# Peptides against a protein of PDB entry 6RO1: the designs that were tried, part 74

Target 1, 216 residues: chain A of PDB entry 6RO1
Amino acid sequence: LGKEIEEYIHKPKYCLPFLQPGRLVKVKNEGDDFGWGVVVNFSKKSNVKPNSGELDPLYVVEVLLRCSKESLKNSATEAAKPAKPDEKGEMQVVPVLVHLLSAISSVRLYIPKDLRPVDNRQSVLKSIQEVQKRFPDGIPLLDPIDDMGIQDQGLKKVIQKVEAFEHRMYSHPLHNDPNLETVYTLCEKKAQIAIDIKSAKRELKKARTVLQMDEL

## One batch from the design tools (peptide; made by RFdiffusion4, then SolubleMPNN)

Design b2_p17_4_s1 (from b2_p17_4, 6 letters changed)
Fold by OpenDDE base, seed 5:
Structure b2_p17_4_s1 (fold): chain B 216 residues (1-216), chain A 17 residues (1-17)
Amino acid sequence: as target 1 above (216 residues)
Amino acid sequence: MKADKVLTRYYKLLDSL
């Protein structure tokens, strides 16, 4: 469901009009969650597919992200890494492919004109943290229908399923249970155990297949 | 307005999965 909504929102035809300077965006790459950053600018790169000669334009957005200080020392050879939860980190302008945007906020921040000074970049982190304090339920998202104008019927059906699921979740008698957090934590633990059992069963099946090949 | 709260809670639920 959320991945299906993300697959619509991160499409250049829908998101590019909203990637103005100061827009809050969430960035995720291959398990690296950078959290919320701020759009600085975007660029269209002409790419030619080597096999078809077709123009496949790449869209790159420059985003101010909280990066680990360790990844910045190796910046000549290594990709930027997100700051650890306990780390202060440093705000850096990182070039991000548009499909790595996991969320787009309705919120736009004022950004300094000159982002070369560290203090100017770190001031933007303070502004993000202030927005997070103002929205305890989470930073507001762009509505894909009302704000982004997406008319796709597949997206409308996904949103209707999400709304129906949420309505069922919030109407459930356990939603008003004072032990709800404990029940959710137990349900999450149960779900994780089910994933681990499924992984162990796959490994056992692989090991059994290898043993059958050594007996031949 | 209703959809923003739904989407925000939905992304929190996805971050918890």
Scores: peptide ipSAE 0.000, ipTM 0.308, DockQ to the pose 0.395; fails the geometry check
Fold by OpenDDE base, seed 2:
Structure b2_p17_4_s1 (fold): chain B 216 residues (1-216), chain A 17 residues (1-17)
Amino acid sequence: as target 1 above (216 residues)
Amino acid sequence: MKADKVLTRYYKLLDSL
């Protein structure tokens, strides 16, 4: 189910409007998990499908990622590799195909205008780490429906299945509780609290977007 | 705090599905 949601989110028609400079994104390429990086820019590349002659535009996003220092030395021939867990690494601007975005955050950071200096790139890593400290449970993601405006019925069905599974998982400890009505009212209150949390997150998003611009 | 925890559980659940 999570992978099915990812398949919608990483589609250019949905994600491109949200790939603004400073957007936090998570990048994963096969076994290489870069973790959270920051969008610098994106570009549309003309591509022709080899078998159909159809124009299939490739979308490349330049993402500031924490790379291993070893991969930077070999950068002429080898793809960038993620920094080892115990390595400081170096922040580098890496061209990434949009389908390699495993997550898109609601958070946007200010980025230096000039990313050529190492210190400017490493300042962005400090900002990412500060955001991670502010969100110990994880960096907040864009909501596919409310934030990204995805109207796809397939995605709505996947989300409904996830919500139903969550409801079952939360109702499983409560299926033995004779107060099912109080659990339904708590689930309706939790759904209403989830709506109120969505509204309060929209308000916190408005308030934190203002505060993150003033405190950095 | 509670809001972020619910969303993170949601995403961890999604990663496990």
Scores: peptide ipSAE 0.014, ipTM 0.405, DockQ to the pose 0.119
Fold by OpenDDE base, seed 4:
Structure b2_p17_4_s1 (fold): chain B 216 residues (1-216), chain A 17 residues (1-17)
Amino acid sequence: as target 1 above (216 residues)
Amino acid sequence: MKADKVLTRYYKLLDSL
């Protein structure tokens, strides 16, 4: 459900109008969660599909992200990595493919015009942290229908399923259980294990399909 | 407003998973 919503939001046709300088966005690249960053700029790169000659435009957004200091030393040869939980990290402008945006906020920050000085970049981290303090329940998201204007019937059906699931969850007798936090943590662990099993089954199916193609 | 809290809580739940 959330991943299905993400698959709509990160589409260039929907998100590009909202990728203005100062927009808060979440960036996730596979296992690397950068958390909240700030849009600096975006660019359209011409990409030619190697096999079809079709023009498939790549959209790259420059996002100011909290990176590990280790990844900065290797920035010429290695991809940027997120700061460790206990690490202060350093804010860096990272080119990100638009499909790696996991969330887009309704919040837009003022950013320094010159992001070359470290202090100017770190001032933006302070601004993100201040927004996070103002929104203890989480930084507000753009509504995909009301704010982003997405008219896709598939998305509307996903949202209706989310709302129906939440209504069932909040109406459940366990919602008033004093052990709710423990039950939630166990349900979350069980849900994560179920996701991991589904992922591992998909990877196993892909690996088997590749092995079957190498045997043909 | 209600949808934003719902989506934010859902994304926070997804981020905590």
Scores: peptide ipSAE 0.013, ipTM 0.406, DockQ to the pose 0.337
Fold by OpenDDE base, seed 1:
Structure b2_p17_4_s1 (fold): chain B 216 residues (1-216), chain A 17 residues (1-17)
Amino acid sequence: as target 1 above (216 residues)
Amino acid sequence: MKADKVLTRYYKLLDSL
């Protein structure tokens, strides 16, 4: 469900109007989670599809991201890496493909005019951290319908499923049960045991089939 | 509209930090 919403919001036709300087965005590239960064600018790059020769424009957003210091020492050929949890890191302007934006916030920030000084970039990290401190339940997201104006019926159906799931989750008697985590862990263990039993039954059936073939 | 006003106040507060 959350991932299905991401597939709509990161589309250039929907998100580009919201990629103004100072917009908070989350960046994720495969296993690399950069967390929250700040949009510096975006650009349309000319690209040609290799198989059709058709123009397929790439959209690149420059995002100020918290990067590992190790990734800054490595040559201009290595992709930036997110700072480790225990690392302070350094804020760097990273070119990001728009489809790597996992979230877009309703929040914008003021950004320094000159991002060349390290202190100016690190001041933006302090601002992000202050935003996070003020929103303990998470940085507010743009609403894909109300804020972004997405009229897609597929998205509306996904949102309705999310709302119906959340309503059922929060209305469930176990939601406030102090034993909920214990019950959940026991349910997961029970589900795993049920998978293992099904696997063992399949292996037993295969073994019996082999024995029957050796007796013929 | 209402969100924009809250956000604008938030930016002013961040600029004052």
Scores: peptide ipSAE 0.017, ipTM 0.456, DockQ to the pose 0.052

Design b2_p17_4_s2 (from b2_p17_4, 5 letters changed)
Fold by OpenDDE base, seed 2:
Structure b2_p17_4_s2 (fold): chain B 216 residues (1-216), chain A 17 residues (1-17)
Amino acid sequence: as target 1 above (216 residues)
Amino acid sequence: LKPNEVLTKYYKLLEKL
């Protein structure tokens, strides 16, 4: 089910309008989980399908990702690798195929105009970590239907299955167990997190407006 | 639940499935 939703979200026709500079995105390539990064820009590349000669445009998004220091040494010949869990790593702008985006956040950060200095790139990591602290339940995602406007009936059916599963899980007699206070406290904390997301989105909008006014 | 929370919850539910 999660992978089926991902297969819709990472489609260029749906995600491109949301790949603005500063958008938080999660990047995964096979076994390499980079976690959360920040969109710098995207580009359309001309690609020709080898079998049909049809122009199939590749979409490449430049994402600021936390990379291993070893990956920096080999950056001329090898693909970037994620930082090890205990490694500080270094934030690098990595070209990523759009289909490798495993998640797209509703959160959009301010990014420095010049990402050539290491300190400017590492400042964005601090901003990601601050967002992660504000969202202990995970960074908020874009809604594929309500936020992204995806009208695909296949996706609607997947969402309905997830909602039906969720409803069945919440209506299960084991959810009527006294740990319901913990689930209601989690649902109230989630409703409070919704209010706090609206507040944080208003604060990010205000902070962006303030930063746009301080750059004038 | 707001759309974004519903999704964050869906992804967490889907990681447990």
Scores: peptide ipSAE 0.013, ipTM 0.415, DockQ to the pose 0.146
Fold by OpenDDE base, seed 3:
Structure b2_p17_4_s2 (fold): chain B 216 residues (1-216), chain A 17 residues (1-17)
Amino acid sequence: as target 1 above (216 residues)
Amino acid sequence: LKPNEVLTKYYKLLEKL
């Protein structure tokens, strides 16, 4: 469900109007979660597919992100990496493909006109941290329907399923159970055991298939 | 309050801070 909503939001046709300078966005590249950054600018790049003559527009957004200091030394050869939780890191402007935006906030920040000085970039980190303190339950997201104006019926059905799931979750007798964390941990363990049993059954079936081929 | 009204109040508060 949450991932299915993300697949709509990160589409250029929906998110580009909201990628103004100062917009808070989350950036995730595979295993690398940069958390919240700030949009500096975006550009449309022409990607020519070599065999089709079709110009597929590639959209790149420049995002001010908290990067590890180690990744910055190798910035000519390696992609920037997120700062570790315990690391101070450094705010850097990173070119990000628009489909790597995992969330878009309703919040926009003022950004310095000149981001070349490190102090100007680090001032934006202080501003992000101040917004995070004001929103202990998390930075507010753009609503895909009400704020972003997405009319897709597939998205509307996903949102209705999320709302119906949330309503069932909050109305569930266990939601206010003082042992809820223990119950969730036991449910996760049970789910993992069920996955492991399914894996072992697949391996046993493969082994039986190999033995049947050796008997032929 | 509609989400837009909450945001407008929040932005006005940020401009005063």
Scores: peptide ipSAE 0.013, ipTM 0.405, DockQ to the pose 0.056
Fold by OpenDDE base, seed 1:
Structure b2_p17_4_s2 (fold): chain B 216 residues (1-216), chain A 17 residues (1-17)
Amino acid sequence: as target 1 above (216 residues)
Amino acid sequence: LKPNEVLTKYYKLLEKL
């Protein structure tokens, strides 16, 4: 469900109007979660599909991201890496493909005009941290339907499933149960044991089939 | 306050930081 929503949001057709300077965006590249960064600008690059010669435009967004100090040393040869949780890191302007945007916030920050000084970049990190403190339940997202105007029927069906799931979750008697975490852990253990029993039964059936072939 | 009005006030506060 969440991933299916992301697949709509990161499409250039929908997100480009919202990629103004100062927009908070979340960036994820494979295993690298940069968390929340700030849009500096975006550009359209001409790309030619190697097999068809068709022009497929690539959209690159420059995002101010919290990077590891190692990313500063290897910036000429290596892709930027996210700062470790316990690392201060440094804010760097990183060119990001638009499809790597996992979320877009309704929040838009003021950014310094000159991002060359480290202090100006780090001031934006302080602003992001202040946003996070004000939204303990998470930074507010753009609504895909109401804010972004996405009319896709597939997305509408996903949203309806999310709402129906959330309603069932919050209306469930266990939702306010102080033992919910314990019950959930026991349910996960029970589910794992059921998988293991099913696997062991399958192996036993295979072993019996081999023994029957050795008796023939 | 609509969520958007709270956000707009928040932006104006950040512009003053």
Scores: peptide ipSAE 0.015, ipTM 0.421, DockQ to the pose 0.053
Fold by OpenDDE base, seed 5:
Structure b2_p17_4_s2 (fold): chain B 216 residues (1-216), chain A 17 residues (1-17)
Amino acid sequence: as target 1 above (216 residues)
Amino acid sequence: LKPNEVLTKYYKLLEKL
């Protein structure tokens, strides 16, 4: 469900009008989660598909992201890496393909006019952290329908399923249970045991197939 | 609102906080 919403939001036809300087966005590239960054600018690059000659425009957004200091030393040859949780990191302007935007916030920040000084870039991190403190339940998202104006019926059905799921979750008798965390931890342990049993059954099935091949 | 932050459209959930 959340991933299906992301597949609509990150489409250039929907998100480009909202990629103004100072917009908060989440960036994720494969296993690398950069978390919240700030849009600096965007550009359209003309690309030609090598096999069809068809124009396939690439959309690149420059995002100020918290990067690891190790990735900065090799910045000429290696992709930027996210800062580790316990690392201070450094804010850097990173060119990001628009489809790597996992979320877009309704919040915009004032950014310094000159982002060349490290102190100006780090001031933006302080502003992001201050926004996160104001929103303990998470930084507010743009509404895909009300804010972004997406009319797609597939998206409307996904949102209705999310809302119905959330309503059932928040109306559940355990939601206000003071032991909810304990009950949840026990449910997670039970789910993990069920996964382990399923894994062991797969290994037993593989071992049985090997024994049958040695008898032939 | 601090001078460094602009909430562009999020009046609806500020009323729930």
Scores: peptide ipSAE 0.019, ipTM 0.423, DockQ to the pose 0.067

Design b2_p17_4_s3 (from b2_p17_4, 6 letters changed)
Fold by OpenDDE base, seed 2:
Structure b2_p17_4_s3 (fold): chain B 216 residues (1-216), chain A 17 residues (1-17)
Amino acid sequence: as target 1 above (216 residues)
Amino acid sequence: MKPDEVLTRYYQLLDKL
């Protein structure tokens, strides 16, 4: 189910309008989980399918990611690696294929215009950490239907299956276990978090409007 | 449920699968 929704979200026809500079995105490449990074820009690369000669454009997004310092030493020939859990790492702009985006956030950060200085890149990590602190249950995601406008019937069926699974899970008699208060407190905390996400979206929209007015 | 709640819960369900 998750992978099925991911397969819709990472399609260029759906995600490209949302890959603006400062958009939070999660990057995963095989076993390498970079976690949350920030979109710097994207580019369309001309690619030709080897079997059909058809133009299959590759989309590359430059993402500011927390990388291991070891991977930076070999950066001329080796792919960037994620920072180890106990490592501070270094924020680097990494070219990422759009299909390696495992999530797209509703959050868009301000990023420095010049990302060449290490301090400017590391300031963005502090901003990501502040967003993570504000969203303890996870950084808010774009809605594929309401935010991204995906009209695909396959996706709608996947969402309906998830909603039906949730409804069955919540209607299950094991939900009447006396740990219901903990689950209800988690659901009320989650409903409160959804209200707080709406409030935080309004505050981020206001803060963006203020930052746009202070740049004017 | 609001769409954002469905998604957040969806991803939490996925992290448990």
Scores: peptide ipSAE 0.011, ipTM 0.312, DockQ to the pose 0.158
Fold by OpenDDE base, seed 3:
Parts: C-alpha cells; sequence; structure tokens
Structure b2_p17_4_s3 (fold): chain B 216 residues (1-216), chain A 17 residues (1-17)
C-alpha cells in the first residue's frame, strides 16, 4: 500500500510541478536512505535509447543531501552515499533521478543562491533540522489528491484501502494491548518463517527437478 | 569536487544507463 502510493507520487507527470527550488524531498536509492533533502534545481535530459531511436526524457532533480565525507572524496568513481547516523556528514548537491524521490513535502525552504561555499550548504541542513523540530510527528507530506491534484482512480482506490486498513488497525482490540509490540514481533517472526518455508520449498522443487533431469 | 563537477559526472553516468 505505502509503496503503491509512492509509485504514483514519483511519476514525473505528477511530481514535476512540485519540484521547485527549496522543496523538501526524501531520497532513497536502493539500500541508501539519504532522508530529507532540498530541491536545488530540476532539469530535463534527453536520453537516446541505443536500440529504439526514441528520445525518452530523463528527469533529473538536483537535491542538496547529507552525504558521507568518504563518498565525496571518491565521487570521481562512486555515487554519493548517505552520511552515517553518527557522522556529521556534508551537504552536497546530488543529481537524483525523479523516481528515487520517496516523499515530497508541502514545506519549501529558502536556499542560498550560491551553494558553492560549504557554510551555505550546511546552513540548509540547519534549516531542515529546524523544520524537523517543528514537526515531531514528521515533516508534512503533500497530499496526492488535495495538494498534487492526482485524479487517477487507481491511486484513489489505493488511498481508500490504506484508510480502511488504518481504521481497522486503530479499531482493533490489540491496538491498545500493552503487549502489542510483543505480538507484532511474534507476527513478524511468523511471517518471516512462512517466507523461509516458501523459499525452502522452491529450492527443494528445483533440486528435485535437477535430480529428475540427471536420471534421464 | 565542485558541485558542477559532481553533476557533470553523474550526468555522464546517467547517459550510459
Amino acid sequence: as target 1 above (216 residues)
Amino acid sequence: MKPDEVLTRYYQLLDKL
């Protein structure tokens, strides 16, 4: 459900109008969670697919992100990496594919015109931290329907399912159970065991198929 | 690296994807 909403929000058709300078966005690339950054600029590039002759527009957003100092030294060979939780890191302008935006905030910040000085980039980190202090329950998101104007019936059905799930979750007798954390941990363990059993059954089926091919 | 150099390199990497 949450991932299905993300798949709508990060579509260029919907998010591009909201990628103005100073917009707060979350950036996630596979296992690398950069957390909250700030949009600096947006560019449309033409990517020529080598075999189709079709010019597909590649959308890149320049985002000011908290990066590890090690990744910045190796930026000539490797992509920027997020700062460790205990690391100070450094704010750096990172080009990000628009589909790597995991969230878009309603909040916009003022950004310095010149981001070449380290102090100007680090001032934006202070501003992000001040916003986080003002919103202890999390930085406010753009509403996909009300703020972003997404009229897609698929998204509306996903949101209705989320709301109906949340309502059922909050109305569930276990929601106020003092052992809720223990029950959730046991449910997660049970779900993991069920995944592992399903994996082991697939491996056993593959092994049996190989043995049957060696007997032919 | 200057921000512009990082951007230029990343764009060159994207043009190879």
Scores: peptide ipSAE 0.007, ipTM 0.355, DockQ to the pose 0.022
Fold by OpenDDE base, seed 5:
Structure b2_p17_4_s3 (fold): chain B 216 residues (1-216), chain A 17 residues (1-17)
Amino acid sequence: as target 1 above (216 residues)
Amino acid sequence: MKPDEVLTRYYQLLDKL
């Protein structure tokens, strides 16, 4: 469900109007979760599909993200990595493909005009942390229907299923159970194991496909 | 970032797609 909503929100058709300077966005690249960053700008790049010669436009957003200082030393050869939980890190402008935006906030921040000084970039991290402090239940998201104006009937059906699931979750007898945190932690562990099983099944399918290609 | 650093990271993202 949440991933199905993400598949609509990160489409350039829907998200580009909301990628203004100062917009809070969440960035995830494979296993690398950068968390919340701030949009600096975006650009459209013309790309040609190698197999069809068709123009496939790529959309790149420059996002100010908290990066590991270790990944900054190798910035010419290595992709930026997210700062570790216990690491201060450094705020850096990172080019991000628009499909790597996992969330878009209703919140927009003021950003310094010059992001070349480290202190100006680090001031934006303080502003993100202040927003997180004001929203203990999480940074508010753009509503895909009311804020983003998405008219897709598939999305409306997904949202209705999420709302019905949330209503069942909050009306569940366990919602007021003093052991709710323990039950929730067990449910999260079960969900993580299900993700890991799904990943391992994909790897096994890839390995089997490679073995079949070596037999041809 | 310098323009060249932005372009280098853009190409690194393309090589992963």
Scores: peptide ipSAE 0.000, ipTM 0.290, DockQ to the pose 0.025
Fold by OpenDDE base, seed 1:
Structure b2_p17_4_s3 (fold): chain B 216 residues (1-216), chain A 17 residues (1-17)
Amino acid sequence: as target 1 above (216 residues)
Amino acid sequence: MKPDEVLTRYYQLLDKL
């Protein structure tokens, strides 16, 4: 569901009008979660598909992200890495492919005109942290339908499924159960154990098949 | 709930998985 929504939001067709300087965006690259950063600018890069010669434009957004200090040392050869939870980190302008945007906020921040000084970049981190304090339930997102104007019927069906799921979740008697978190954790553990049992049964069946072939 | 609130909660649930 959310991955399906992300697949619409990060499409250049929909998100480019909202990638103005100061827009809050969430950046995730594989296992690297940078969290919330701030758009500095974006650019269209010409790319040629190697097999068709067709022009497939790449969109790169420069995002001010909280990076590890190790990323500064290896900046010539290594991709920027997110700051560790216990690390202060440093705000750096990182070129990000638009498809790595996992979320786009309705919030826009004022950014300093000169981001070369470390203090100017770190002031933006303070502003992000202030926004996070104002929104304890999370930084507000752009509505893909109402704000972004996405008319895709696939997205509308995904949103309807999310709303129907939430309505069922909030109407469920267990929603107000003080043991709900414990019940969910037990259900997740039970589901994982069921997967592990199914895997172990498959491995046991394979091992028995190998033993039967060695007896022939 | 506004679709925004639904999406925000959905992203919070994804961040917990």
Scores: peptide ipSAE 0.008, ipTM 0.293, DockQ to the pose 0.367

Design b2_p17_4_s4 (from b2_p17_4, 5 letters changed)
Fold by OpenDDE base, seed 4:
Structure b2_p17_4_s4 (fold): chain B 216 residues (1-216), chain A 17 residues (1-17)
Amino acid sequence: as target 1 above (216 residues)
Amino acid sequence: MKPNEVLTRYYKLLESL
């Protein structure tokens, strides 16, 4: 359900109007969770689909993200990596494909005009941390309907399913169970295993399809 | 005012303090 909402939000036709400088966004690339960063700018790049010659525009957003210091040393050859939970990291402007935005906040920060100095970039991390302190339940998201104006009936049906699921979850007798944390941890582990199995099956199917094409 | 505009204004004010 949450992932189905993300599939709408990260579409350029919906999110681009909200990618103004200072907008808080979450960035996730596969296993790499950068958490909350700040939009610096975005650009439209011309891309040509290799198989059709069709113009498929790539949207790249420059996001100020907390990166590991190790990834910065190799920035010429390796993609930036997120800071480890226990490391300070360093704020860097990272070019991110728009589909890697996992969330968009209603919050916009003021950003320094010059982000070349490390101190100016690190000041933005302090501002993000201050916002996080103000929102202990999490940084507020843009509403896809009310804020983003998405009129897609598929999204409305997904939201209705989320609301109906949440209502059932909060009305469930286990919601007040003193062992709820243990039950949730087990349910999360089970859900993760189910995702991993589905992913592995998908990759196996892709690999078989590639092998079948190489045998033809 | 949209909620996002209110919040944006609020945080700009907090950053100026």
Scores: peptide ipSAE 0.023, ipTM 0.492, DockQ to the pose 0.068; fails the geometry check
Fold by OpenDDE base, seed 1:
Structure b2_p17_4_s4 (fold): chain B 216 residues (1-216), chain A 17 residues (1-17)
Amino acid sequence: as target 1 above (216 residues)
Amino acid sequence: MKPNEVLTRYYKLLESL
């Protein structure tokens, strides 16, 4: 469900109007979660599809992201890496493909005009951290329908499923049960055991089939 | 004003402080 919404919001036709300087965005590249960063600018790059010669424009957003100090040393040869949880890191302007935006916030920050000084970049990290303190339940997102104006019927159906799931979750008698976490952990363990039993039964069936072939 | 515009103005003000 959340991933299905992400597949809509990161499309250039929907998100580009919201990629103004200072917009909070979340960036994820495969296993690398940068968390929340700030849009500096975006650009449209001409790209040619290798097989058709058709123009397929690439959209690159420059995002101020918290990067590891190791990323600074290898910046000529390696892609930027997110700062480790226990690392201070350094804010760097990173060119990001628009499809790597996992979330777009309703929040827009002021950014310094000159991001060349480290102190100016690190001031933006302080601003992000202050926003996070103000939103303990998470930084507010742009609404895909009401804010972004996405009219796609597939997205509307996904949202309706999310709302119906959330309603069932919050209306469930166990939602306020102090043992909910214990029950959930037991349900996950039970589900894993059921998978393992099903795997072992498949292996046993294969082993029996091999033994029957060796007896022929 | 949309809630998002109010928040945007609020955060700009806070960064100017």
Scores: peptide ipSAE 0.016, ipTM 0.458, DockQ to the pose 0.052
Fold by OpenDDE base, seed 3:
Structure b2_p17_4_s4 (fold): chain B 216 residues (1-216), chain A 17 residues (1-17)
Amino acid sequence: as target 1 above (216 residues)
Amino acid sequence: MKPNEVLTRYYKLLESL
């Protein structure tokens, strides 16, 4: 469900109007979670596939992200890596593909005009941290329907399923159970085990398909 | 509830799950 909502929000046709300078966004690239960053600039890159004449426009957003100092040394050859939780890190402007935006905030920050000085970039981190302190329950998100104007019936159905799930969850007797956190942790572990079983079954099916191709 | 509150709660729920 959350991933299904994310699949709508990160679509260029919906999110591009909201990628103004100073917009707070979450960036996640596979296993690399950068957390909250700030939009600096947006660019449309035309990727001309040489063989199809299809202009599939790549959308790149420059996002000021907290990066590990190690990744900055290798910035010519390696992708930026998120700062470790215990690391101070350094704020860097990172070119991010728009589909790697996991969330878009309603909050916009003022950003310095010159982000070349380290102090100017680090001042933005302080501003993000101040916003996080003002919103202990998490930085407010743009509503995909009310704020982003997404009229997609698929998204509306996903949101209705979320609302119905939340209502059932809050109405569930376990919601007031003092062991709720333990029950959630067990449900999470069970869900993860179910994903792992599904992955292992897919790998076993792939291995069987390879064995069937070697028997041909 | 406004769709915003539901989504924010749902993302919190998904971050807690």
Scores: peptide ipSAE 0.007, ipTM 0.375, DockQ to the pose 0.377
Fold by OpenDDE base, seed 5:
Structure b2_p17_4_s4 (fold): chain B 216 residues (1-216), chain A 17 residues (1-17)
Amino acid sequence: as target 1 above (216 residues)
Amino acid sequence: MKPNEVLTRYYKLLESL
């Protein structure tokens, strides 16, 4: 469900109009969660598919992200890494492929005109933290229908399923249970176990496919 | 609930899953 909504939001056709300077966006690359950053600018790069000669335009957004200081020392050879929870980190402008934007906020910040000074970049982190304090329930997202104008019927059906699931979750007797946090932690553990079972089943299927190739 | 609040809660739920 969430990944299905994400697949719509990540489409350049839908998200590019909202990638203005100062827009809050969430960036995730594989296992690296950078959390909330701020759009600086975006660019369209012409890319040619090597096998078809078709123009496959790459969209790159420059995002001011909280990076580990360790990754910055190796910035010539290594990709930027997110700051550890206990680390202060440093705000850096990172070129991000548009499909790595896990969320887009309705919130826009004022950004300094010059982001070369460290203090100007770190001032933006203070502004993000101030927004997070104002929204204890999390930074508000752009609505893909009402704000982004996405008319896709597939997306509408996904959102309706989400709303119906949320309504069932919030109407569940356990929602007012004083042990709700414990129940959520157990549900998270159960979800993680389900992911681990799914990964182990994929590995077992791969191993079984390899064994069938050795019998040929 | 505003659709935006539903989506914000949904993304939080998905980050917890």
Scores: peptide ipSAE 0.013, ipTM 0.407, DockQ to the pose 0.384

